# Ledger of designs, part 152: peptides against a protein of PDB entry 3PBP

Target 1, 203 residues: chain A of PDB entry 3PBP
Amino acid sequence: LNEKDLNLILNKSLVMYESLDSTTDVIVKRNVIKQLQFVSKLHENWNSRFGKVDIQKEYRLAKVQGPFTINPFPGELYDYTATNIATILIDNGQNEIVCVSFDDGSLILLFKDLEMSMSWDVDNYVYNNSLVLIERVKLQREIKSLITLPEQLGKLYVISDNIIQQVNFMSWASTLSKCINESDLNPLAGLKFESKLEDIATI
Target 2, 203 residues: chain A of PDB entry 3PBP as posed
Amino acid sequence: LNEKDLNLILNKSLVMYESLDSTTDVIVKRNVIKQLQFVSKLHENWNSRFGKVDIQKEYRLAKVQGPFTINPFPGELYDYTATNIATILIDNGQNEIVCVSFDDGSLILLFKDLEMSMSWDVDNYVYNNSLVLIERVKLQREIKSLITLPEQLGKLYVISDNIIQQVNFMSWASTLSKSINESDLNPLAGLKFESKLEDIATI

## One batch from the design tools (peptide; made by RFdiffusion4, then SolubleMPNN)

Design b2_p26_7_s1 (from b2_p26_7, 11 letters changed)
Fold by OpenDDE base, seed 3:
Structure b2_p26_7_s1 (fold): chain B 203 residues (1-203), chain A 26 residues (1-26)
Amino acid sequence: as target 1 above (203 residues)
Amino acid sequence: SMEVIPGDEKVVLEAVGKKADFNSKL
């Protein structure tokens, strides 16, 4: 975590807070407010020299939100188990794709369309937990691990028993990133969400 | 062999729109 990342988290937390209104659920309000308080305190106490902040014990009880919903969830995958998860950067602006592998050898590439708060006070807090299916890639291999390299945007390395393969989705992710950053959806018209697979090494 | 199956284009467009809107407020 660096100052730029902290500022982004703070700004996101502020935008979430500003989106609250009289119709927002009380539990949601409480979680968003607590997150903003935490991030604000973190920002105030940020020691750039040491990269450390003293956080009160009460805030350490925060948990990652779950479960997530995938829209649409591929019906074929209901019978299979998720095995690995990875997050892949697609630009320098913190836009990311989430990848989940399954024991049938499938990869799903997912987009997070809504910002989420942490769960602070409520067990099993769920709000804005949607992920959108962009693409399913069937590799028909036992996937042992997923590897990403920060310097390689839109690339995922899939490790199986005897091979390392690269999934490259920059063909569509570059356009996706541009659309998000420029607030123009026109370039998405007619875009094919088809990743490229390349063999990198035999093991 | 690899088989690629794209998601629903309309759903993706809507999702990107939501993200773009949120990011414009940052």
Scores: peptide ipSAE 0.524, ipTM 0.932, DockQ to the pose 0.839
Fold by OpenDDE base, seed 1:
Formats: structure tokens, sequence, C-alpha cells
Structure b2_p26_7_s1 (fold): chain B 203 residues (1-203), chain A 26 residues (1-26)
């Protein structure tokens, strides 16, 4: 975490706060406010020279949200278990794709469309925990691990059956990134969400 | 071999729109 990252988190927390209205659930409102308060204090106390911040004990009790939902969830996967998860950057602006593997040899590529807060106050806090299904890739292999390389945007390495395969989704992810960053959805028209698979090595 | 099954295009479009809207406020 650096100062730039902290500023981004602060800005995200502010936008979340500004989205609150009279229709917002009281629990959500309270949680978003607490997050903003924490991040604001963190920002105020940030020592850029040392990259350190003093955090009050009250805020150390924050929890990550979970579980997530997938929209739509593939019916075929109801009987299967998720085995691995990876996050793949698609640009330098921190847009990302989430990949989950299943024990049937499927990969699902997911998009996080909503900003989530931490859970600050209540147990079982769930808000904006949905992921959108972009693509399902059926490899029909036992997926042992998922590997990403920070310098390789939109690429996922899948290790299965002693083979390393590359899933490359930049064919659509570049357009997706552009649409997000430019706030223009027109380039999505007619876009095919079809990743490319390449064998890289045998293990 | 690889089989590709796309998600719902409308759902993806809506999701991207939401993200774009949020990011525009940053």
Amino acid sequence: as target 1 above (203 residues)
Amino acid sequence: SMEVIPGDEKVVLEAVGKKADFNSKL
C-alpha cells in the first residue's frame, strides 16, 4: 500500500458514501460511514516517509465480506466445487477479472461490477457481493492451480494434467477496459467473449 | 480441446455500465 493506493481507497469510500440515500438500508449506511471514517483517519495519519499508519483498535475488527454470488450462476456447476480462484488485471487502472475453477474442469471468468466495503460493525454483512459471469471455459481437465503474472495483462496460466495452458482473454478484456475507463459502452456491441487457449509447456 | 460458453450479454453490458459510472466519479 502506498499513498496513491490510499487515495484511491479514500475516493472509492467517498463515492460509496455519496451513493447513500433515504432508501439505503440502515445497516449498509452505518457500515459505509464507518469505512469512510476509518479510511479518512488512515489518510490523515499516513506517514509517507515510513509507509506506516497508527490504527486504533476499534477499526482492527473489520472483516472481509463473503460469500459472493455469481450472476447468472451456471446451472451445470451447482453440483461441482470451486477449486481455485485468481484475479487478473486487464489494464493499469486496476480493472480486473476474477477467475474461479471448478472440479469439473471449468473456468468461469467473472466481472466485479459493484464496489464492496469491508464489514465494520455487523456479522454476516453482505452488500454488493455479486460477480457477473462473462465466460465459461470448459477444459475438461483436473485444474491443479491458477497462476497470474503481474506484467501480463489478461492472461491466466492453468496447470492441469501436467500441462501449463495459457488462457488469453485480452481479445475482449481490452474492449471491456476501454468501455469502463471511457464510460462508453458502444464498443461492447457485437463483442464476442471468447478467450484463446494455448499450450505453453508440459510438466 | 476447449469449449467456450459466453455469459448473458445484457447482464455483462449492465455490469460494465455500473462500473463505468462508479469510476467516472473517482
Scores: peptide ipSAE 0.525, ipTM 0.932, DockQ to the pose 0.842
Fold by OpenDDE base, seed 2:
Structure b2_p26_7_s1 (fold): chain B 203 residues (1-203), chain A 26 residues (1-26)
Amino acid sequence: as target 1 above (203 residues)
Amino acid sequence: SMEVIPGDEKVVLEAVGKKADFNSKL
């Protein structure tokens, strides 16, 4: 975590707070408020010289939300188990794709459409915990691991028994990134969400 | 061999729209 990241988290927390209204569930309000309070205190206590923050014990009790839901969930995957997860950056503006592998050899490429708060004082807090299915890739291989490189946008390395393969989804992710950043969805019309697969090395 | 199956275009569009709207407020 650096100052830039902290500022982004603060801004996100502010936007979430500002989105609260009279129709928002009380538990959601409480969580969003507590998150904003926490992040604000972190920001206030941020020592840029040392890159350190003093975190009060109360806020250390926050939990991550989970599990995520997938929309739509591929029906064929109901009988299979997720094996790996990776996050792939698609630009320098914190847009990312989430990839999950399954034991049938499938990869799903997912997009997080909603901002999510931590769970601060309620067990089993779930709000805005959905991911959108962009693409499913069937490799028909046992996937051992998923590797990403921060300097390689929109690229995922899939390690199976005998091969390393690169999944490159910048063909659509570049457009997606642009649409998000420019608030213009027109370029998505007719876009094919088809990744490219390349064999990198035999193991 | 690789088989590619796209998601629902409308769902993706809606999702991107939500993200774009949120980011525009940052």
Scores: peptide ipSAE 0.519, ipTM 0.931, DockQ to the pose 0.843
Fold by OpenDDE base, seed 5:
Structure b2_p26_7_s1 (fold): chain B 203 residues (1-203), chain A 26 residues (1-26)
Amino acid sequence: as target 1 above (203 residues)
Amino acid sequence: SMEVIPGDEKVVLEAVGKKADFNSKL
């Protein structure tokens, strides 16, 4: 964690806080507020020279949310098991695609549209834990591993028994990233969410 | 071979919109 990362987390926490209104669930409000308080304290205690913060014991009880839901979940995958997960960067910012593989040889490419807080006070806190289905890719192979390279935006390497394949989704992810960053959704009109498959190596 | 099945376009658009709105406030 560096100062830039901490600032980003703080800003996200502030935006989440500012999004709270009279209609927001009390449990959600409480979690968002506690997160903001925690991050604010961390920021105040940040020693930029040493890149250190003092984390109070009380905040160590925070938990990550889970599980996530997928909207819509492909009905065909209800009987199958998720085997691998990967996160693929699509720009030099914070925009990313989540990929999950299944034992039927499918990949689902997912987008996290909502920010979520940590769970602070309530056991099994769940809020804004949905992922949006962008694309399903059927490879009809046993997927052993998913590999991503940070320097390769919008590329996923799929390792099967005898082949390494690249799934490249920059054809749509570049537009997606642009739309997010520029707050303009017009370029999404008519965009096809169709990834490209390339054989990289036989093994 | 690869078979591609797209998600719901409307859902994707709405999702991107939400993210864009959030990011605009950062």
Scores: peptide ipSAE 0.526, ipTM 0.932, DockQ to the pose 0.845

Design b2_p26_7_s2 (from b2_p26_7, 9 letters changed)
Fold by OpenDDE base, seed 3:
Structure b2_p26_7_s2 (fold): chain B 203 residues (1-203), chain A 26 residues (1-26)
Amino acid sequence: as target 1 above (203 residues)
Amino acid sequence: SMSVIPGDEKVVIEAVKKKADFNSKL
């Protein structure tokens, strides 16, 4: 964690706090407020002489939120089990694609459209936990592992049956990144969400 | 062999819009 990352987390937490209104659930309000308080204290103490952030016990109990939902969930995958998960950067910023593999040899490429808080107060906290389905890729093979390289944007390496394959989704992800960063959705019109598959090596 | 099935374009566009709107406030 560096100063830039901390500032981004703080700004995200502030925007989440500012989005709260009279219609927001009380549990959601408490979680967002606790997160903002924690991040604010971290930011305040970042330049402190002793480098030790005194984290109150209540903040040490924070957990990652789950489970996630997929919208729409592919009906065909209800009978199959998720096997691997990976996150792929699509730009030098904070835009990412989530990939999940299934035991039928399918890959789903997902987008996280909403910011989530940690669970700070309540067990089984769930809010803004949806992922959007962009693309399903059927490989029809056993997927053993998913590999990503930070220097290779919009690329996923799939290891199956002693073959390494590259899934390249920059054909659509570059446009998606641009639309997010520029707040202009016009380039998405007519965009095909079709990835390219290439065999890289036999192992 | 590969088969590609795209998601719902309207759902994707709306998702991107939400993210863009959030990012614009940062």
Scores: peptide ipSAE 0.531, ipTM 0.927, DockQ to the pose 0.843
Fold by OpenDDE base, seed 4:
Structure b2_p26_7_s2 (fold): chain B 203 residues (1-203), chain A 26 residues (1-26)
Amino acid sequence: as target 1 above (203 residues)
Amino acid sequence: SMSVIPGDEKVVIEAVKKKADFNSKL
């Protein structure tokens, strides 16, 4: 965690807070407020020189929100079990793709369209927990592991029994990133969400 | 062998829009 990251988290928390209105659920309000309070305290106590923040013990009990939902969930995967998860950076900012593998050899590439707060007050807090399906890639093999390299944007390495394969989705993710960052959706028109698969190594 | 099945384009576009709108406020 660096100062830039902390500032971004703070700004996100502020935007989330500002999105609250009279119709927002009380539990949601509490979670967003607690998150903002936490991040604000972090920011206030941030020592950039030492990279240290003193956090009250109570805030350390916050949990990542879960469970997540996939919208739409691929009907063909209802009978299969998720095996691995990975997050892949698509730019040098904060845009990411979430990948989930299944025991049928499928990969789903997912987009987080909504900002999620941490769970602060209630166990199993659920709000803005949906992920949007971008693409399903059927590899028709057992997926043992998913590997990402931070320096390789929009690339996922899939390890199976005898092969390492690269899934490269920069064909669409570069456009997606640009659209998000520039707030211009025009480049998405006619974009094909089709990843490229390449064999990297036999193992 | 690989099979690629794109998601719903409209759903993705709407999702990107939401994210873009959020990010524009940062």
Scores: peptide ipSAE 0.533, ipTM 0.927, DockQ to the pose 0.852
Fold by OpenDDE base, seed 5:
Structure b2_p26_7_s2 (fold): chain B 203 residues (1-203), chain A 26 residues (1-26)
Amino acid sequence: as target 1 above (203 residues)
Amino acid sequence: SMSVIPGDEKVVIEAVKKKADFNSKL
């Protein structure tokens, strides 16, 4: 964690706070407020010279939210088990794709559209925990591992028994990133969410 | 072989919109 990261977290927490209105659930309000308070205190106590923050013990009780949902969830995958997860950066900012593999050899590429707070007060806090399905890729192989390289945007390496394959989704992810960053959705019209598969090596 | 099955385009567009709207406030 550096000052830039902390500032970003603070800004996100502020935006989340500012999004609260009279219709927002009280539990959500409480969690967002507590998160903002925590991050604000961290920011106030940030020693930029040493990159240190004194974290009060009380805030160590924050938990990650519970299970995520996938919308829409592919019905065919209900009987299968998730085997691997990876996060793939699609730009040098904060936009990322979540990939989950299943034991049927499927990959699902997911987008996190909503910002989430930590759980601060309520056990089993769940809010904005949905992931959006962008694409399902069926490899028809046993997926042993998912590898990402930070320097390779929009690329996922899939390791199976005898092959390393690259899934490249920059064909659509570049547009997605641009749309997010520029707040212009026009380029999404007619965009095909079709990844490219390439065999990298036989092992 | 690879088979590709896209998600719901409308759902994706709406998701991107939400993210874009949020990011515009940062």
Scores: peptide ipSAE 0.533, ipTM 0.928, DockQ to the pose 0.848
Fold by OpenDDE base, seed 2:
Structure b2_p26_7_s2 (fold): chain B 203 residues (1-203), chain A 26 residues (1-26)
Amino acid sequence: as target 1 above (203 residues)
Amino acid sequence: SMSVIPGDEKVVIEAVKKKADFNSKL
């Protein structure tokens, strides 16, 4: 966490707060408000010289939301179990793709379309926890691990059956990033969500 | 062997739209 990241989190928390209306559930309102209060306090107490903040004990009780839902969920995966999760950056603006592997050898590439608050007040708080399916890649291999490198945008390394494979999705992720950052969806028309697979090494 | 199955284009476009709209307010 650095000052830039904290500012972004603050801005996100503000936008979330401003999105609240009379129709918003009371539990959601409370969580978003507490999120904003926490981040605002962090920002106020941020020591830029040391990159440190004093966090009050009360805010340490916040929990991460879960589980996530996938929309649409691939019907073929209902009987299979998720084995690994990875997050891959696609730009320097914190746009990211979530990858989940399954025990059938499938990879799903997912996009987080909604912002979430932490759970601050209620156990089992679930709001805006959906992920959108972009692509399913069937490797038909036992996936042992997923590796990402922060310096390699839009690349995922898959370790399976004594092989390291690279999944490169920058062919579509660069367009996604551009569309998000420029607020122009026109480049998505006719875009193929097809990743490239390359064998990197045998192990 | 590898097979690729794309998601629903309309769902993806709507998702990107939501994210873009949110980011434009930052």
Scores: peptide ipSAE 0.533, ipTM 0.928, DockQ to the pose 0.870

Design b2_p26_7_s3 (from b2_p26_7, 9 letters changed)
Fold by OpenDDE base, seed 2:
Structure b2_p26_7_s3 (fold): chain B 203 residues (1-203), chain A 26 residues (1-26)
Amino acid sequence: as target 1 above (203 residues)
Amino acid sequence: SMSVIPGDEKVVLEAVKKKADFYSKL
C-alpha cells in the first residue's frame, strides 16, 4: 500500500458507509462500520515518510469475505466444479475482471459490480458479493492453471496439458473501464463481449 | 473446439452502471 491507495480505500469505505440505509442488514451495517473505522485509523496512523502503519491489532481480527453470487449462473455449469480463479486488472484504476474455470473446460469472465469488504467480526461474516457474467468461453479441455501478468492488462493465460492460450478481453474491457471512469454508459451500446483467443505455445 | 457465449447485455449494463455510480461518488 501507498498513500494514494490508502486514500482510495478510505474514500471507498466512506461511500460504502454512506450507502447504508434502513433496509441494510444489521450485520452488513456493522461490518461496513468496522471497516470504515479500521481504514480511518489506518489513515490517521499512516507514516508518509516510511509508508508504514501498525495494523497488527485490527488485521488479526479480519477475515476474507464470501461467498460470491454469479448473475446469471450458467445452468449448464451446475453439473461441474470450479477449478481455478484469477483476477485480471483492466486499467490502472483497479478495475478488474474475475475469471473462474470449470472442469468442463469452461471459463467465465465476471465483473464485480459491488465493492467488497473484509469481515471484521470474530464470528464468520457471510455476505454474497455480486459477480456478473460477462462472457463464457468454452475451451473443451482440462484447465490446469490460470496465470495473469500484472503488466498485461486484460490478458489471461490459460494453461492446459498441451497448450498455453491467451484470452484477451481488452476489446470490451477498455470500454467498460472508460464507462466506469467517465460515468458514461453510451460507449457500451452495441458492444460485443467477445474475447480474443490466441495459442501462445504448445507444451 | 472453442466457443464464446456472451452474457446478458442488460445485466452487464446494470452492473457497469452500479459501478460507475459508485465511482462518481468518490
Scores: peptide ipSAE 0.450, ipTM 0.905, DockQ to the pose 0.851
Fold by OpenDDE base, seed 5:
Structure b2_p26_7_s3 (fold): chain B 203 residues (1-203), chain A 26 residues (1-26)
Amino acid sequence: as target 1 above (203 residues)
Amino acid sequence: SMSVIPGDEKVVLEAVKKKADFYSKL
């Protein structure tokens, strides 16, 4: 962690806190508050420059969220098994696409619509766990691996038995990123969520 | 050729809206 990263985490935690209202579930409220308290303490200690921040105790009390829900989940994939997962950056910020492969040769491209928090008090705390289906790509191949390169935005490399293919979704992801960053959804009107597939190499 | 099946456009739009709204507050 650096100061910039910590500030971002703090700001996210603050926004989450500020989104709480009388209709918010009590468990959610408590969890968001605990996260904000932790991050605020960390930030305070960082800014004071008084030394090392011991986060071990608090970290041990926090758990990663899960499971996730996919909305809508493709009915055809209910009987298939997920084989690989990858996260692809679409901008230099924090917008990303999650890709999951299945043993039928399908890829699903997913968007995380909500910010997540750690679970603090409840063992099975699940909040903001939704993943939205953007696109399903049927490759009709056995997918061995998914590879992403941090310097290549909106690109996923799919390794099969005899071929490496690139899935490029910057055609829509660039617009998506812009809409998020500028808080303007108008450019999404009429946007087609169709990725491009390119053969990179035969192996 | 690649076979593409799109998700629900309305669901995607709502998801982007939620994310955009969150980012606007940062």
Scores: peptide ipSAE 0.444, ipTM 0.903, DockQ to the pose 0.802
Fold by OpenDDE base, seed 3:
Order: structure tokens, then sequence, then C-alpha cells
Structure b2_p26_7_s3 (fold): chain B 203 residues (1-203), chain A 26 residues (1-26)
């Protein structure tokens, strides 16, 4: 964690706080406020001579959120089980695609549309856990593993029993990244969310 | 063999909009 990262986390927490209104659920309000308080304290103590931030109490109260929901969830996959998960970077920032494989040989490409906070002092807290379905790719094979390479943006390697395949989604992910970073949605008009599949090696 | 099924375009657009709006405030 560096100063730049801390400032980003603080700014995100502030934006989340500013998004609260009279219609926001009380539990959500409480959680966002606690998140902001924690990050603010961390920021205040960052320049402290003693270098030790006592976050022990706050850390004990913080929980990882889950489960995630998929919107829309493909009806055909209700009868199947998720087998692998991977996260693929699509730019040098924070934009990423989440990939989940299923035992029917399907791969779903998902987008995180909302920022998440940690859950604080709340049991079974679920907020901003939505993943948006961009694309479903049917490979019709058993998927053993999903591999990503950090130097290869928008590429996923799918390992099955006899083949390694590359899924390349930069055809749409580059536009998606641009739209987010520039706050201009015009380039999304008419964009086809169709990935390219290539055989890399036989095993 | 590969079959591609796109998600709902409107849902994707709305999701990207939300993310873009959030980032614009940073």
Amino acid sequence: as target 1 above (203 residues)
Amino acid sequence: SMSVIPGDEKVVLEAVKKKADFYSKL
C-alpha cells in the first residue's frame, strides 16, 4: 500500500458515502459509514511517526462480503455447478472481467458494476455483489483450469484434458475500458460482445 | 466448437454507466 493507493481507497469510500440518501437501507448506511471511518483513520495515521496503525479492532469487525449474484443468471446453468473462477485485467487500471466456468463446459464473462465495501459488524451483509453477464461461451468440454497472465490483457487460457484454448475478449473489453475511463458510453453503441477462441496447444 | 450467447445489452450498458459515473467522481 502506497500513498496513491490509500488516496484512491479514501476517495472511493467518500464517493460511496456521498451516494447515500433517504432511500438507502439503514444497514447499508451504517456499513458505508463504518468503512469511511476506518479508511479516514488509516489516512490520518499514515504520516504518524510510529508507523503502526492499530487496526486490530476494526479488522476483527470487518468481514468479506458474499455471495455474488449474476444478472441475468442463465437459466440453463441452474442445473450445473461452477468449477473455476478467474479475474482478467482489461487495462492498466482497475477494470477487470470475472470469468466463471461450469461443469457443462460453459464459460461466463462477468462485469463488476459496483464498488464494494467490507462488511462491518453486520451478520450476513450483502451489498453491491452484483455481477453483470456480458457473454456466455459454450466450449462443450470439461474445464479443468483457468489461467491468466498479467502481461496479457483481456486473455484467458482454458485448460481441458486434451487442449489449451485462448479466449480473447479485447474486441469488446478495450471499448468497455475506454468508456469507463473516459465516462463516454457512445462507443458501446453497436458493440458486439463476441470473444475469439483459439487453440493454443494440444496436451 | 464454440457457441456464443451475449448478455442483455441494456443491462451491460447500464452497468458500464454506473461504473463510469462512479469513476468520474474520483
Scores: peptide ipSAE 0.444, ipTM 0.902, DockQ to the pose 0.830
Fold by OpenDDE base, seed 4:
Structure b2_p26_7_s3 (fold): chain B 203 residues (1-203), chain A 26 residues (1-26)
Amino acid sequence: as target 1 above (203 residues)
Amino acid sequence: SMSVIPGDEKVVLEAVKKKADFYSKL
């Protein structure tokens, strides 16, 4: 964690806080406020010389939100089990795609459309945990593992019994990233959410 | 063989819009 990252987290926490209104659930309000308070305290205690922040006990008690909801969940996958999960960066910012594999050989590529806060006070706090289905890729093979390389944006490596395959979704993810970063949705018009599959190696 | 099935374009657009709106406030 560097100062830039901390500032970004702070700004995100501020935006979340500013989104609160009279209609917001009390539990949500409390969580967002606590997150902002924590991040603000971290920011105040940031030691620029050492690049260190004193992490208080509250952070240790905070939990990542879950479970996630996939919207829409593909009906064909109801009878199948998720086997692997990976997160793939699509830009040098913080835009990412979540990939989940299933035991039918399917990959689903998911977009996190909402920013999440940590869970601070309530066990099983669930808010802004939606994952939007962008694409389903059917490989029709047993998926053993999913590998991502941070230096390779929008690429997922799928390891099966006999083959390593690359799923490249930069054809649409680059546009997605641009739309998010520029707050312009026009480039999405007519965009096809179709990834490219390439055999990399036979194993 | 590979089969690719895109998600609902409208749903994706709305999701991207939400994210874009959030980022615009940063």
Scores: peptide ipSAE 0.446, ipTM 0.904, DockQ to the pose 0.872

Design b2_p26_7_s4 (from b2_p26_7, 10 letters changed)
Fold by OpenDDE base, seed 3:
Structure b2_p26_7_s4 (fold): chain B 203 residues (1-203), chain A 26 residues (1-26)
Amino acid sequence: as target 1 above (203 residues)
Amino acid sequence: SMSVIPADEEVVLQAVGKKADFNSKL
């Protein structure tokens, strides 16, 4: 965590707080407020010299939210089990794709369209936990591992059997990133969400 | 031996729109 990242987290927490209204659930309000309080205190106490901060005990009890939902969920995958998960950066601005593999040899590429808070005081806190399906890739093989390289944007390495394959989705992810960053959705018109698969090596 | 199944373009468009709107407020 650096100062730039901390500022981004603070700004996100502020935007989430400003989005609260009279119709927002009380549990959601509580979690968003607590997150903002934590991040604000973290920012105020940030020691740039040492890159550290003291965290109160109450804030150390925060947890990641419960299970995600996928929309739309591929009906064919209801009978299969998720085996691996990976997060792949698509730009230097923290836009990312989530990949989940299944025991049928499928990969799903997912987009986080909503910001999520941590769970602070409530067990089983779930809000804004939806992921959007962008693409399903059927490999028809056992997927053992998913590997990403931080310097390689929009690339996922899939290890199965004795082969390493690269899934490259920059054909659509570059446009997606641009649309998000520029707040212009026009380039998405006619875009094909089709990744490229390449055999890299045998193992 | 690969099959690609793209998602609904309109669903993706709406999702990207939400993210873009949020990011514009940062």
Scores: peptide ipSAE 0.482, ipTM 0.904, DockQ to the pose 0.851
Fold by OpenDDE base, seed 2:
Structure b2_p26_7_s4 (fold): chain B 203 residues (1-203), chain A 26 residues (1-26)
Amino acid sequence: as target 1 above (203 residues)
Amino acid sequence: SMSVIPADEEVVLQAVGKKADFNSKL
């Protein structure tokens, strides 16, 4: 965590707070408010010289929300288990794709369309925990690991028993990033969400 | 064998729209 990251988290927390209204669930309000309070204090106490923050014990009890949901969930994956997860940067901002592998050899590429608060003093807090399905890749092999390289945008390396494969989704992710950053959805029309796969090495 | 299955375009469009709207406020 650096100052830039902290500022972004603060801004996100502010936007979430400002989105609260009379129709928002009380539990949601409480969580968003507590998050904003925490991040604000964190920001206030940030020592840029040392890259350190004094965090009060009370806020250290916050938990990440439970499991994500996938929309739409691929029906074929109901009987399979997730094996690996990776996050892939698609730009120099904070736009990312989440990849999950399954024991059937499937990869799903997911987009986080909503911001989440932490869970604060509430068990089983679930709000805005959905991910959107962008693409499914069926490899029909055991996936041992997923590797990403920070300097390689929109690329995922899949390690299986005998091969390393690259999944390159910049064909659509570049457009996705642009649409988000420019608030223009027109370029998405007719876009094919089909990644390129390449064998990199035999193991 | 390998196969690629793209998502529903409308679902993606809505998702990107939500994210874009949020990001515009940052």
Scores: peptide ipSAE 0.487, ipTM 0.905, DockQ to the pose 0.881
Fold by OpenDDE base, seed 1:
Structure b2_p26_7_s4 (fold): chain B 203 residues (1-203), chain A 26 residues (1-26)
Amino acid sequence: as target 1 above (203 residues)
Amino acid sequence: SMSVIPADEEVVLQAVGKKADFNSKL
């Protein structure tokens, strides 16, 4: 974590706070407020020289929110189990695709459209925990691992059945990134969410 | 064999819109 990252987290927490209104659930309000308070204090106490922050004990009990939901969930995957997860950057900012593999040999490429808070006070806190389905890739192989390379945007390496395959989704992810960053959805018109698959090596 | 199945374009469009809206406020 660096100062830039902390500023981004603070700004996200502020935007989340500003989105609260009279219709927002009280549990959501509480969690968003507590997160903002924590991040604000963290920012105030940030020592950029040492990259350290003193965190008071009261805030150390925050939990990660989960589980996630997938919308729409592919009906064919109801009887299968997720085996691996990876996050792939699609630009030099903060836009990313989440990939989940299943034991049927499927990959799903997912988009996180909503920001989430941590769970601070409530057990089983669930809010904005959905991921949007973009693409499903059926490999019909046992997927052993998912590998990403930080320098390779929009690329996922899948290790299965002694084969390394590359999934390249920059054909649509570049447009997606542009739409997000420019707040213009027009380039999505007619875009096909179809990744390119290539065999890289046999193991 | 290998197959690629894209999701619903409208669903993705709405999702991107939400993210874009949020990011514009940062």
Scores: peptide ipSAE 0.485, ipTM 0.905, DockQ to the pose 0.889
Fold by OpenDDE base, seed 5:
Structure b2_p26_7_s4 (fold): chain B 203 residues (1-203), chain A 26 residues (1-26)
Amino acid sequence: as target 1 above (203 residues)
Amino acid sequence: SMSVIPADEEVVLQAVGKKADFNSKL
């Protein structure tokens, strides 16, 4: 954690707070407010010289929210088990794709469209926990591992029994990133969400 | 071999829009 990261978390928490209105659920309001209060206190107590923050015990009870939902969830995968998860950066900012593999050899590429808060007040707090399905890639093989390299944007390495394959989705992820960063959705029109597969090595 | 199944374009569009709106406020 550094000052830049803390500022970002604060800004996100502020935006979440400002999004609250009269129609927002009371539990959500309370949770978002508590998060903002915590992050604000952290920011106030930040010692930039030492990179230290005093965290009060009260806020250490915050938990990560429960499982994400996938919308739409591929019906074919209901009977299969998720085996691996990876996060792939698509730009030098904060835009990322989440990949989940399944024991049928499927990969799903997911997008987090909503900002999620921590759970502060209520057990099993769930809000803004949806992920959007962008692409399903079927590999007719057992997936052992998913590897990402931070310096390689929009690339996922899939390790199976005898091969390492690269899934490259920058063909659409670059446009996605641009749309997010520029707040212009026009480039998404007619975009094909089709990744490229390349064999990297036999093992 | 690889089989690709793209998602619903409208769903993705809406999702990206939400994220873009949020990020614009940062």
Scores: peptide ipSAE 0.484, ipTM 0.905, DockQ to the pose 0.848

